Peptides against a protein of PDB entry 4GXB. Designs and how they scored, part 18

Target 1, 277 residues: chain A of PDB entry 4GXB
Amino acid sequence: VPTEEVSLEVLLSNGQKVLVNVLTSDQTEDVLEAVAAKLDLPDDLIGYFSLFLVREKEDGAFSFVRKLQEFELPYVSVTSLRSQEYKIVLRKSYWDSAYDDDVMENRVGLNLLYAQTVSDIERGWILVTKEQHRQLKSLQEKVSKKEFLRLAQTLRHYGYLRFDACVADFPEKDCPVVVSAGNSELSLQLRLPGQQLREGSFRVTRMRCWRVTSSVPLPSGSTSSPGRGRGEVRLELAFEYLMSKDRLQWVTITSPQAIMMSICLQSMVDELMVKKS

## One batch from the design tools (peptide; made by RFdiffusion4, then SolubleMPNN)

Design b1_p10_2_s3 (from b1_p10_2, 6 letters changed)
Fold by OpenDDE base, seed 2:
Structure b1_p10_2_s3 (fold): chain B 277 residues (1-277), chain A 10 residues (1-10)
Amino acid sequence: as target 1 above (277 residues)
Amino acid sequence: EQVFLNPVFE
């Protein structure tokens, strides 16, 4: 791709558009810096955020496809898909809420976290009770961003990335689940017939390994994945989990977002390694 | 097939 100056649209979690002028040859970090500059985010806070490729769903929600890698050219990465559904989104890229303290010290950082958190709550990524929702709304009306975030930090699945409904082989085969990644875990929410909502928590520290596989199903009368047509690539994330003492078991999630899930796992692992060192 | 080993596995 010839080097040209282009206007690139980057979205915040709430859908706010940030337009930046970049070169087609600018790599992910270059674009991220441009976005940061546009937002007046200081350089020392850039590392707390990343650019993600997402698919905008019909309801306006974002289905995260993957994190843009350092060597990528965001302009090319998004435009090459030749679909307006794909967007680039800026989002915080750490898991431990303790890092919020660093980001919140800056006005722009605070605003970014606030906007993201509001969006995550609105989209049901963060789970709230009725009372908590009322409290949050009150704080939102008062535009008390710090207090809002402090309350939000205590909420279930704060800081989690929620994935589209998919299928897992746990606790039983072909079980519909909603997977969320955060707090060094994968949370699998499911409802079996006649049962209450259940959550399976899979801590990263109990995962010996994981893998992502892709396959093309043979022509059959069934779809490879819910919502996907026949013959489409099927992605799976499988992780070997320490279920009990000396008992490892593979858990497999079938999802178009398997790659993103793997990226999340790696990211959580990386963060834990930093803390451990 | 790429398998990611977890260095923080306990």
Scores: peptide ipSAE 0.589, ipTM 0.964, DockQ to the pose 0.845
Fold by OpenDDE base, seed 3:
Structure b1_p10_2_s3 (fold): chain B 277 residues (1-277), chain A 10 residues (1-10)
Amino acid sequence: as target 1 above (277 residues)
Amino acid sequence: EQVFLNPVFE
């Protein structure tokens, strides 16, 4: 692609549009810096955020496809898909809420975290009780962003990324689940027939390894990933989990977002490694 | 297939 100046749209979690003028040859970091400059985010806070490729659903929600890699050209990555449903989104890219303290010291950083958190709550990514929701709304009405975030940090699945409904082979084969990644774990929420909502927590520190596989199922197959037809490419994330002492078991998640899940796992592992060093 | 070993496995 010839080097040209173009206008690139980057969305915040709440759908706010940020237009930046960049070169088609600008890499991910270049675009990120341009977005930061547009928002007046200081340079020392840029590293707390990343650009993600997402698919905008009909309801306006985002289905995360993957994190844009350093060598990528965001303009090319998004336009090559030739579909308006694909967007580039800015989101925080760390897991430990302790890092919020660094970000929220800055006005722009605070606003970004606030907007993301509000959106995550509205979309049900962060789980809230009725009473908690009332408290949050009260703080929102008072425009107390810092206090809002402090309360939000205590909520279930704060900082998690929620994926589209998919299928897992745990606790039983072909079990519909909702997967969320955060706090160094994968959370699998499921409801078996006649049972209450259950959550399985898979801590990253108990995963020996994981893998992403791609396959093309035959039309005669009985199972398919949600939202995919027979014969379409099926992605799976499998991880080997320490269920008990000296007992490893593979858990497999079938999802179009398997790549994104793997990216989340690697990201959480990387963050844990930094803390241990 | 891409396999990732976990260095923080306990």
Scores: peptide ipSAE 0.590, ipTM 0.964, DockQ to the pose 0.893
Fold by OpenDDE base, seed 1:
Structure b1_p10_2_s3 (fold): chain B 277 residues (1-277), chain A 10 residues (1-10)
Amino acid sequence: as target 1 above (277 residues)
Amino acid sequence: EQVFLNPVFE
């Protein structure tokens, strides 16, 4: 792609559009800086956010595809897909809520976290009780952003990324699950026939390793993923988990978002390593 | 096949 000046649209979590003028040859960091400048986000807070490639669903929800890497050209990455469904989204890229304190000190940072959190609650990524929801709505009406965030930080799955419904081989074969990543874990929510909703927690510190694989099922093969046709590429995330003392077991998640899940795992691992250093 | 070894495994 020749180097040209272009207008690039970047979305916030709530769907707010930020238009920036960049070069087609600008790398991820360059685009991120342009977005920050447009929002008046200070330079020292840029590192708390990343650009993500997402697919916008019909209802306006975002299905995260992957994080844009440093060497990528965001304009090329999104336009090469030749579909208006794909968008670039700005979102915070850390897991420990303690870092919110740094971001919240700035008006723009506060607004970004607030907008993201409101969106996550509205989309059901953050789990709330009826009473908590009432309290949050009250704070939202008052536009008490700091208080809103402080309450939100205590909520279940605050800071998590929620993935589209998919399939896992745990606890049973071909089990429908909803996976969420956060707090150094993968949370698997499932409802087996005749049973209540339950959650399985897989802590990153108990994962010896993980892998992502891709395959093309045979035409006669079964499709375990809802909405996936025969012959379509199947992505799987598998991790070897310490289930008990000296007992390792592979858990496999079949999902089009397997790559994004792996990115989340790596990101959580990286953050934990920083804390240990 | 790429396997990611977890350095924070306990």
Scores: peptide ipSAE 0.589, ipTM 0.964, DockQ to the pose 0.841
Fold by OpenDDE base, seed 4:
Structure b1_p10_2_s3 (fold): chain B 277 residues (1-277), chain A 10 residues (1-10)
Amino acid sequence: as target 1 above (277 residues)
Amino acid sequence: EQVFLNPVFE
């Protein structure tokens, strides 16, 4: 691709558009720096954020595809897909809420975290009770961003990334689940017919390993999973989990976002390693 | 197929 100056659109979690002038040859960090400059985010806070490739759903929600890597050219990465549904999104890229303290000290950082948190609550990524929701709305009306975030930090699944509904082989085969990644775990939520919502927590520290596989299913007369066309690539994330003492069991999640889930696992592992070091 | 070993496994 010839090097040209282009206008690139980067979205915040709430859908706010940030337009930056970059070169088609600019790498991920270059684009990130351009976005930071546009937002007036200081250089020392850039490392707390990353660019993600997402698919925008009809309702405006984002389905995270993957994190853009350092060697990538964001303009090429998004335009090569030849679909307007794909977007680049800026989001915080750490898991420990303690790092919020560093980001919140800056006005721009505070605004970014606030906007992301509001969006995550509105999208149901962060789980809130009716009373908590009322409290949050009150704080939002007062535009008390710091207090809003402090309350939000105490909420269930704060800082989690929620994935699209998919299928797992746990606790039963072909079980519809909603997976969320955060707080060094994968949370699997499921509702069996006639039953209440159940959640399974899989801590990263109890995963011996994980793998991502891709396969092309043979045309079978029975569509086992709703929404997948015939012949589409099937992605799976499998992890070997320590269920009990000396008992390892494989758990397999079938999802188009298996790669993103793996990226989240690696990211959480990396962050834990830093804390141990 | 890509397999990742977890260094923080306990």
Scores: peptide ipSAE 0.590, ipTM 0.964, DockQ to the pose 0.900

Design b1_p10_2_s4 (from b1_p10_2, 7 letters changed)
Fold by OpenDDE base, seed 2:
Structure b1_p10_2_s4 (fold): chain B 277 residues (1-277), chain A 10 residues (1-10)
Amino acid sequence: as target 1 above (277 residues)
Amino acid sequence: PVVFENPVFE
């Protein structure tokens, strides 16, 4: 791609558009810096955010595809897909809510966290009771962003990234699940026939290893992921989990977002490693 | 396949 100046659209979690003028040859960090500058986000807070490739669904929700890597050219990465469904999204890229304290000290950082959190709640990524919802709405109406975030930080799945409904082989084969990543875990929400909603928590510290695989299903074979056509690439995330003392078990999630799930795992591991050092 | 070993596994 020839180097030229282009207008690149970067979305916030709530769909707010940030237009930046960048070079087609600008790498991820260059674009991120441009977005930060456009938002007036201080340089020392840039590291708390990342650019993600997402697919915008019909309802406007975002299906996260992957985090853009440092060597990538965001303009090329998104335009090469030749579909208007794909977008670049700015989102916080840390898991420990303690880092919110650093970000929310700045007005712009606070606004970004607030917008993201509002969006996550609206989309059901953060789980709230009726009373909590009322409290949040009240704070939102008052535009009490700090108080809003403080309350939100206490909520179930705060800081989690929620994936599209997919399929896992746990607790049984071809079980429809909703996976969320956060708080150093993968949360699998499922509803078995005739049962209440259940959540399985898989802490990363109990994952010995994980892998992402891709395969092309046989024409006669059924895909575990609903909606997958014959011959389409199937992605799976598998992790070996310590279920109990000295008992390891593989859990496999079939999802088009398997790569993103793996990225989340690596990111959570990296953050934990930093804390260990 | 590439397997990611978890350094924070306990």
Scores: peptide ipSAE 0.568, ipTM 0.958, DockQ to the pose 0.861
Fold by OpenDDE base, seed 4:
Structure b1_p10_2_s4 (fold): chain B 277 residues (1-277), chain A 10 residues (1-10)
Amino acid sequence: as target 1 above (277 residues)
Amino acid sequence: PVVFENPVFE
């Protein structure tokens, strides 16, 4: 691709558009810096955020595809897909809420976290009770962003990334689940016929290993995996989990977002490694 | 298949 100046659109979690002028040859960090400059985000806070490739659903929700890597050219990465539904999104890229303290000290950082958190709550990524929702709305009306975030930090699945409904082989085969990644775990929510909503927590520290596989399913009349059409490539995330002492079991999640799930796992592992050092 | 070994596995 020839080097040219282009206008690139980067979205915040709430759908706010940030337009930046970049070169087609600009790498991910270059674009990220351009976005930061546009937002007046200080350089020392850039590292707390990343650019993600997402697919915008009809309802405006984002299905995260993957994190853009350093060597990538964001303009090329998004335009090569030749679909307007694909977007680049800026989002915080750490898991430990303690890092919020660093970001919140800056007005722009605070605004970014606030916007993301509001969006995550509205989209149901962060789980709230009716009373908590009322409290959050009150704080939102007062535009008390710091207090809003402090309350939000205590909520279930704060900081989690929620994936589209998919299928897992746990607790039983072809079980519809909603996966969320955060707090050094994968959370699997499921509702079996005639049962209440259940949640399984898979802590990263109990995962011996994981893998992503890609396959082309044979033609069949059965569709068990939501979000995948006939003939579409099947992606699976499988991890070997320590269920109990000396008992390892493979858990497999079939999802178009398997790559993103793997990226989340690696990211959480990396963050934990820093803490162990 | 490529398998990622987890260094923080306990």
Scores: peptide ipSAE 0.566, ipTM 0.959, DockQ to the pose 0.858
Fold by OpenDDE base, seed 3:
Structure b1_p10_2_s4 (fold): chain B 277 residues (1-277), chain A 10 residues (1-10)
Amino acid sequence: as target 1 above (277 residues)
Amino acid sequence: PVVFENPVFE
């Protein structure tokens, strides 16, 4: 792609559009810096955020595809898909809520976290009770962003990234599940016939390893992922989990977002490594 | 396939 100046649209979690003038040859960090400058986010807070490639669903929700890598050219990455449903989104890229304290000290950082959190609650990524929802709405009406975030930080799945409904082989084969990544775990929510909602928590520290595979099922083969036709590319995330002492078991998630799940795992591992050092 | 070994595995 020839180097030229272009207007690039980057979305916040709430759908707010940030337009930046960049070069087509600008890499991910260059674009991120441009977005930060546009928002007046200080340089020392840029590292708490990342750019993500997402697919905007019909209801306006975002299906995260992957994190943009350092060597990528965001303009090319998004436009090469030749579909208007693909967007670039700015989102915080850390997991430990303790880092919120650093970001919240800045007005712009606070606003970004607030907008993201409101959106996550509205989309059901953060789970709230009726009473909690009332409290949150009250704080929102008062525009008490800090208090709102402090309350939100205590909520179930705060800071998690929720994926589209998919299929896992746990606890049983071809089980429909909703996967969420956060707090150094993968949460698998499922409802078996005649049973209440269950959540399986898979802590990253109990994963010996993981992998992402791509395959093309045979036409005669079963399709574990709803909406995927037979013979279409199937992505799977598999991790070997320590179920009990000296008992490792592979768990496989079939999802178009398997790559994003793997990115989340690596990101959580990286953050944990920093804490251990 | 590429397998990612987890350095924080306990």
Scores: peptide ipSAE 0.568, ipTM 0.959, DockQ to the pose 0.853
Fold by OpenDDE base, seed 1:
Structure b1_p10_2_s4 (fold): chain B 277 residues (1-277), chain A 10 residues (1-10)
Amino acid sequence: as target 1 above (277 residues)
Amino acid sequence: PVVFENPVFE
């Protein structure tokens, strides 16, 4: 693509649009800096955020596809898909809520975290009780952003990324699950027939390894999830998990977001490594 | 397939 000046739309978590003028040849960091400048976000806070490629669903919700890598050209990455449903989203890119303290010291950083958190609650990514929801709404009405975040930080799945409903082979084959990544774990929410909603936690520190595989099911019939056409690409995330002492077991998640899940795992691992250094 | 080894595995 020839180097040209273009207008690029970047969305916040709440769907707010940020328009930036960039070059088609600008890399991810260049675009991120442009967005930061547009928002008046200080340079020293840019590193707490990343650009993500997402697919906007009919209801306006975002299905995260992947994080844009440093070498990528965001304009090319999004436009090459030739579909308006794909968007670029700015979101915080750390997991430990302790880093919120650094970000929320700045007005713009605070606003970004607040908007993201409100959106995550509205979308059901953060789990709240009725009483907690009432408290959050009260704080929102008062526009007490710091207090809102402090309360939100205590909530279940704060800081998690929630994925679209998918299928896992745990605890049983072809089990419908909702996967969320955060707090150095993959959380699998499931409801087995006749049972209450339950959650399984897979801590990253107990994963020996993981992999992403891509396959094309045979037309003769495989366990294709509803909605998958014949010959549609099937993505899977598999991780080898330490279930108990000296007992490793593979767990496989079948999801179009398997790549994004893997990116989250790597990101959580990286952050843990930084803490240990 | 590419397998990612976990350096923080315990």
Scores: peptide ipSAE 0.568, ipTM 0.959, DockQ to the pose 0.840

Design b1_p10_3_s1 (from b1_p10_3, 6 letters changed)
Fold by OpenDDE base, seed 4:
Structure b1_p10_3_s1 (fold): chain B 277 residues (1-277), chain A 10 residues (1-10)
Amino acid sequence: as target 1 above (277 residues)
Amino acid sequence: APVVDLTPVL
């Protein structure tokens, strides 16, 4: 692509648009720095955020596709898809809420975390009781961002990334599930017939390995995933999990977001390694 | 039966 100056739109979690003037040849970090400058985010806080490729759904929610890599050209990555539903989103890129303390010390960092958290609650990524929701709304009305975040940090699935509904072979074959990644785990939420909503927790520390595979189903292939078109590429995330002492079992998730799930797994593992150092 | 317990979401 010829090097030229272009206007690139980057969205915050709440859908706020940040327009930056960049070169088509600017790499991910260059674009991230441009976004930071536009927001007046200090340089020392840039590393707490990343750019993600997402697909905007009809309801305005984001389906995360992948994290943009360092060598990528964000302008090319998003425009090459030739679909306006694809967006670039700025989001925090760490898992441990302890890092919020560093980010919250700055007004812009605080605002970014606040906007993300509000959005995550509104989208049901963070699970809240009715009473907690009332408390959060009260704090939001008072614009008490720090107190809002402190309360939010105690909530179930705070800091998690929620994926679109998909299918797993756990606890049984072709089980509809909602997967979320956070706190060094994959959470699988599901509702069996006549039962309450339940969650299975898969800690990354008990995953021996994982892999992503892609396949093209045969026309006669059972569409195990509701809403998947015939002949559409099937992505699967499979991980080998230590269920008990010396007992490994494969769990397979069928999802268009299998790549993003694997990125989350690696990111969580990497963060754990940093903490242990 | 899977060893991983499915816990109710509160």
Scores: peptide ipSAE 0.053, ipTM 0.764, DockQ to the pose 0.156
Fold by OpenDDE base, seed 3:
Structure b1_p10_3_s1 (fold): chain B 277 residues (1-277), chain A 10 residues (1-10)
Amino acid sequence: as target 1 above (277 residues)
Amino acid sequence: APVVDLTPVL
């Protein structure tokens, strides 16, 4: 692609548009810096955020596809998909809520975290009781962003990334699940017939390894799941989990977001390593 | 019993 100046749209979690003028040859960090400058986010806070490729769903929610890598050209990455559904989103890219303290000290950082958290609650990514929801709404009405975040930090799945409903082979084959990544785990929410909603926790520290695979289903017979056309690439995330002493078991998640899940796993592991160093 | 403890969601 010839190097030229272009206008690139980057969205915040709440759908707010940030327009930046960049070169088509600008890499991910260049674009991130441009977005930070546009928002007046200090340079020392840039590292707490990343750019993500997402697909905007009909309801305006984002399905995270992947984190943009350092070598990528965000303009090319998004435009090459030739669909307006694909967007670039700015989101915080750390897992430990302790890092919120650094970000919240700055007005712009605070606003970004607040907007993200409000959105995550509205989308049901963060789990809230009725009473908690009432408290959050009260704080939101008062525009008490710091207090809002402090309360939110105590909530279940705060800081998690929630994926679209998918399928796992746990606890049984072809089990519908909702996967969320955060707090050094994959959380699998599921409801078996006649049972209440349940959550299984897979801690990354007990994962021996994981892999993403892609396959093209053979044009075999009738059972096209209604949402996947014949010939669509099937992505799977499989991880080998230490269930008990000396007992490893593979768990496989079938999801179009398998790549993003693996990115989350790696990111959580990396952050744990940084904390232990 | 599931190998991984499944807990009720709040």
Scores: peptide ipSAE 0.045, ipTM 0.763, DockQ to the pose 0.179
Fold by OpenDDE base, seed 2:
Structure b1_p10_3_s1 (fold): chain B 277 residues (1-277), chain A 10 residues (1-10)
Amino acid sequence: as target 1 above (277 residues)
Amino acid sequence: APVVDLTPVL
């Protein structure tokens, strides 16, 4: 691609548009720096955020596709898909809420975390009770961003990334599930017929390994996923989990977001390693 | 008992 100056749109979690002028040849970090500059985010806080490729759904929800890698050219990565539904999103890229303290010290950092958290609550990524929701609304109306975040940090699935509804072979074959990644785990929420909502926690520390596989279903294969066209690639995340002492079991999640899930797993593991050093 | 238990979500 010829090096040209272009206008690139980067979205915040709440859908706010940030327009930056970049070169088509600018790599991910260059674009991230441009976004930071546009937002007046200090350089020392840039590392707490990343750019993600997402698919915007009809309802405006974001389906995370993957994190943009360092060597990528964000303009090329998004435009090469030739679909307006694909967007670049800025989001915090750490898991431990303790790092919020560093980010919250800056006005812009605080605003970014606040906007993200509000969006995550509105989208149902963070789980709230009625009372908690009332408290959050009150704080939001008062624009008490720090207090809002402090309360939010105590909520279930704070800091998690929620994926689109998909299918797992746990607890039974072809089980519809909602997967969320955070707090060094994959959370699988599911509701079996006639049962209440349940959650299974898969801690990354008990995963021996994981892998992503892609396959093309045979033409005779039933489209198990709504909207998966005939011949579309099926992605699976499989991980080998220590279910009990000396008992390993494979769990397989079938999802178009399998790559993003694996990125989350690696990111959580990496962060844990940093904390142990 | 398996370490992974499906717990009710309130």
Scores: peptide ipSAE 0.064, ipTM 0.775, DockQ to the pose 0.173
Fold by OpenDDE base, seed 1:
Structure b1_p10_3_s1 (fold): chain B 277 residues (1-277), chain A 10 residues (1-10)
Amino acid sequence: as target 1 above (277 residues)
Amino acid sequence: APVVDLTPVL
């Protein structure tokens, strides 16, 4: 790609647009630095954030596709898809809420975490009770960002990434589930017929291995996936899990976001390794 | 007992 100066749009979690002038040849870190400079985010806080490729839904919700890698050219990565539904999003890229303390010391960092958290609550990524919601709204009205975050940090699925509804073979075949990644786990929310909403926790420390597979369904008419045309690529994340003492079981999630799920798993493992060193 | 238990979401 010829090196040219271009305007690149990067979105915050709440959909706020940040326009940066970059080169088409700028790598992910170069673009991230440009975004940080535009926001007046200090250099020492840049490492707490990453750029993600997302698909924007009609309602403005983001479906995370993948994290942009260091060698990638964000301008090329997003424009090569030739669809305006794909966006680049800035989001925090750590899992342990303890790192919030470092980010919150800076006004810009605080604002970024606040905006992200508000958005995550509004989108239902963070689970709140009615009373908690009232308290959060009160703090939001007072613009008490630090207190808001401190309360939010105690909430269920704070810091998690929520994926689009998909299918798993656990606890039974073809079970509709909502997967979320965070706190060194995959959380599977599901509702069996006639039952209340339930959640299963799969801790990464009990995963022996995982893999992503891509397949094209055979034209045999029994594609159980409603709405997928014949020949549509099917992505699956499979992980081998220690269900009990000396009992390993494979769990398979069928999702277009299988790649993003695997990235989250690796990222959570990496962070755990850093904390143990 | 299995380590994974499906718990009700509050």
Scores: peptide ipSAE 0.058, ipTM 0.773, DockQ to the pose 0.172

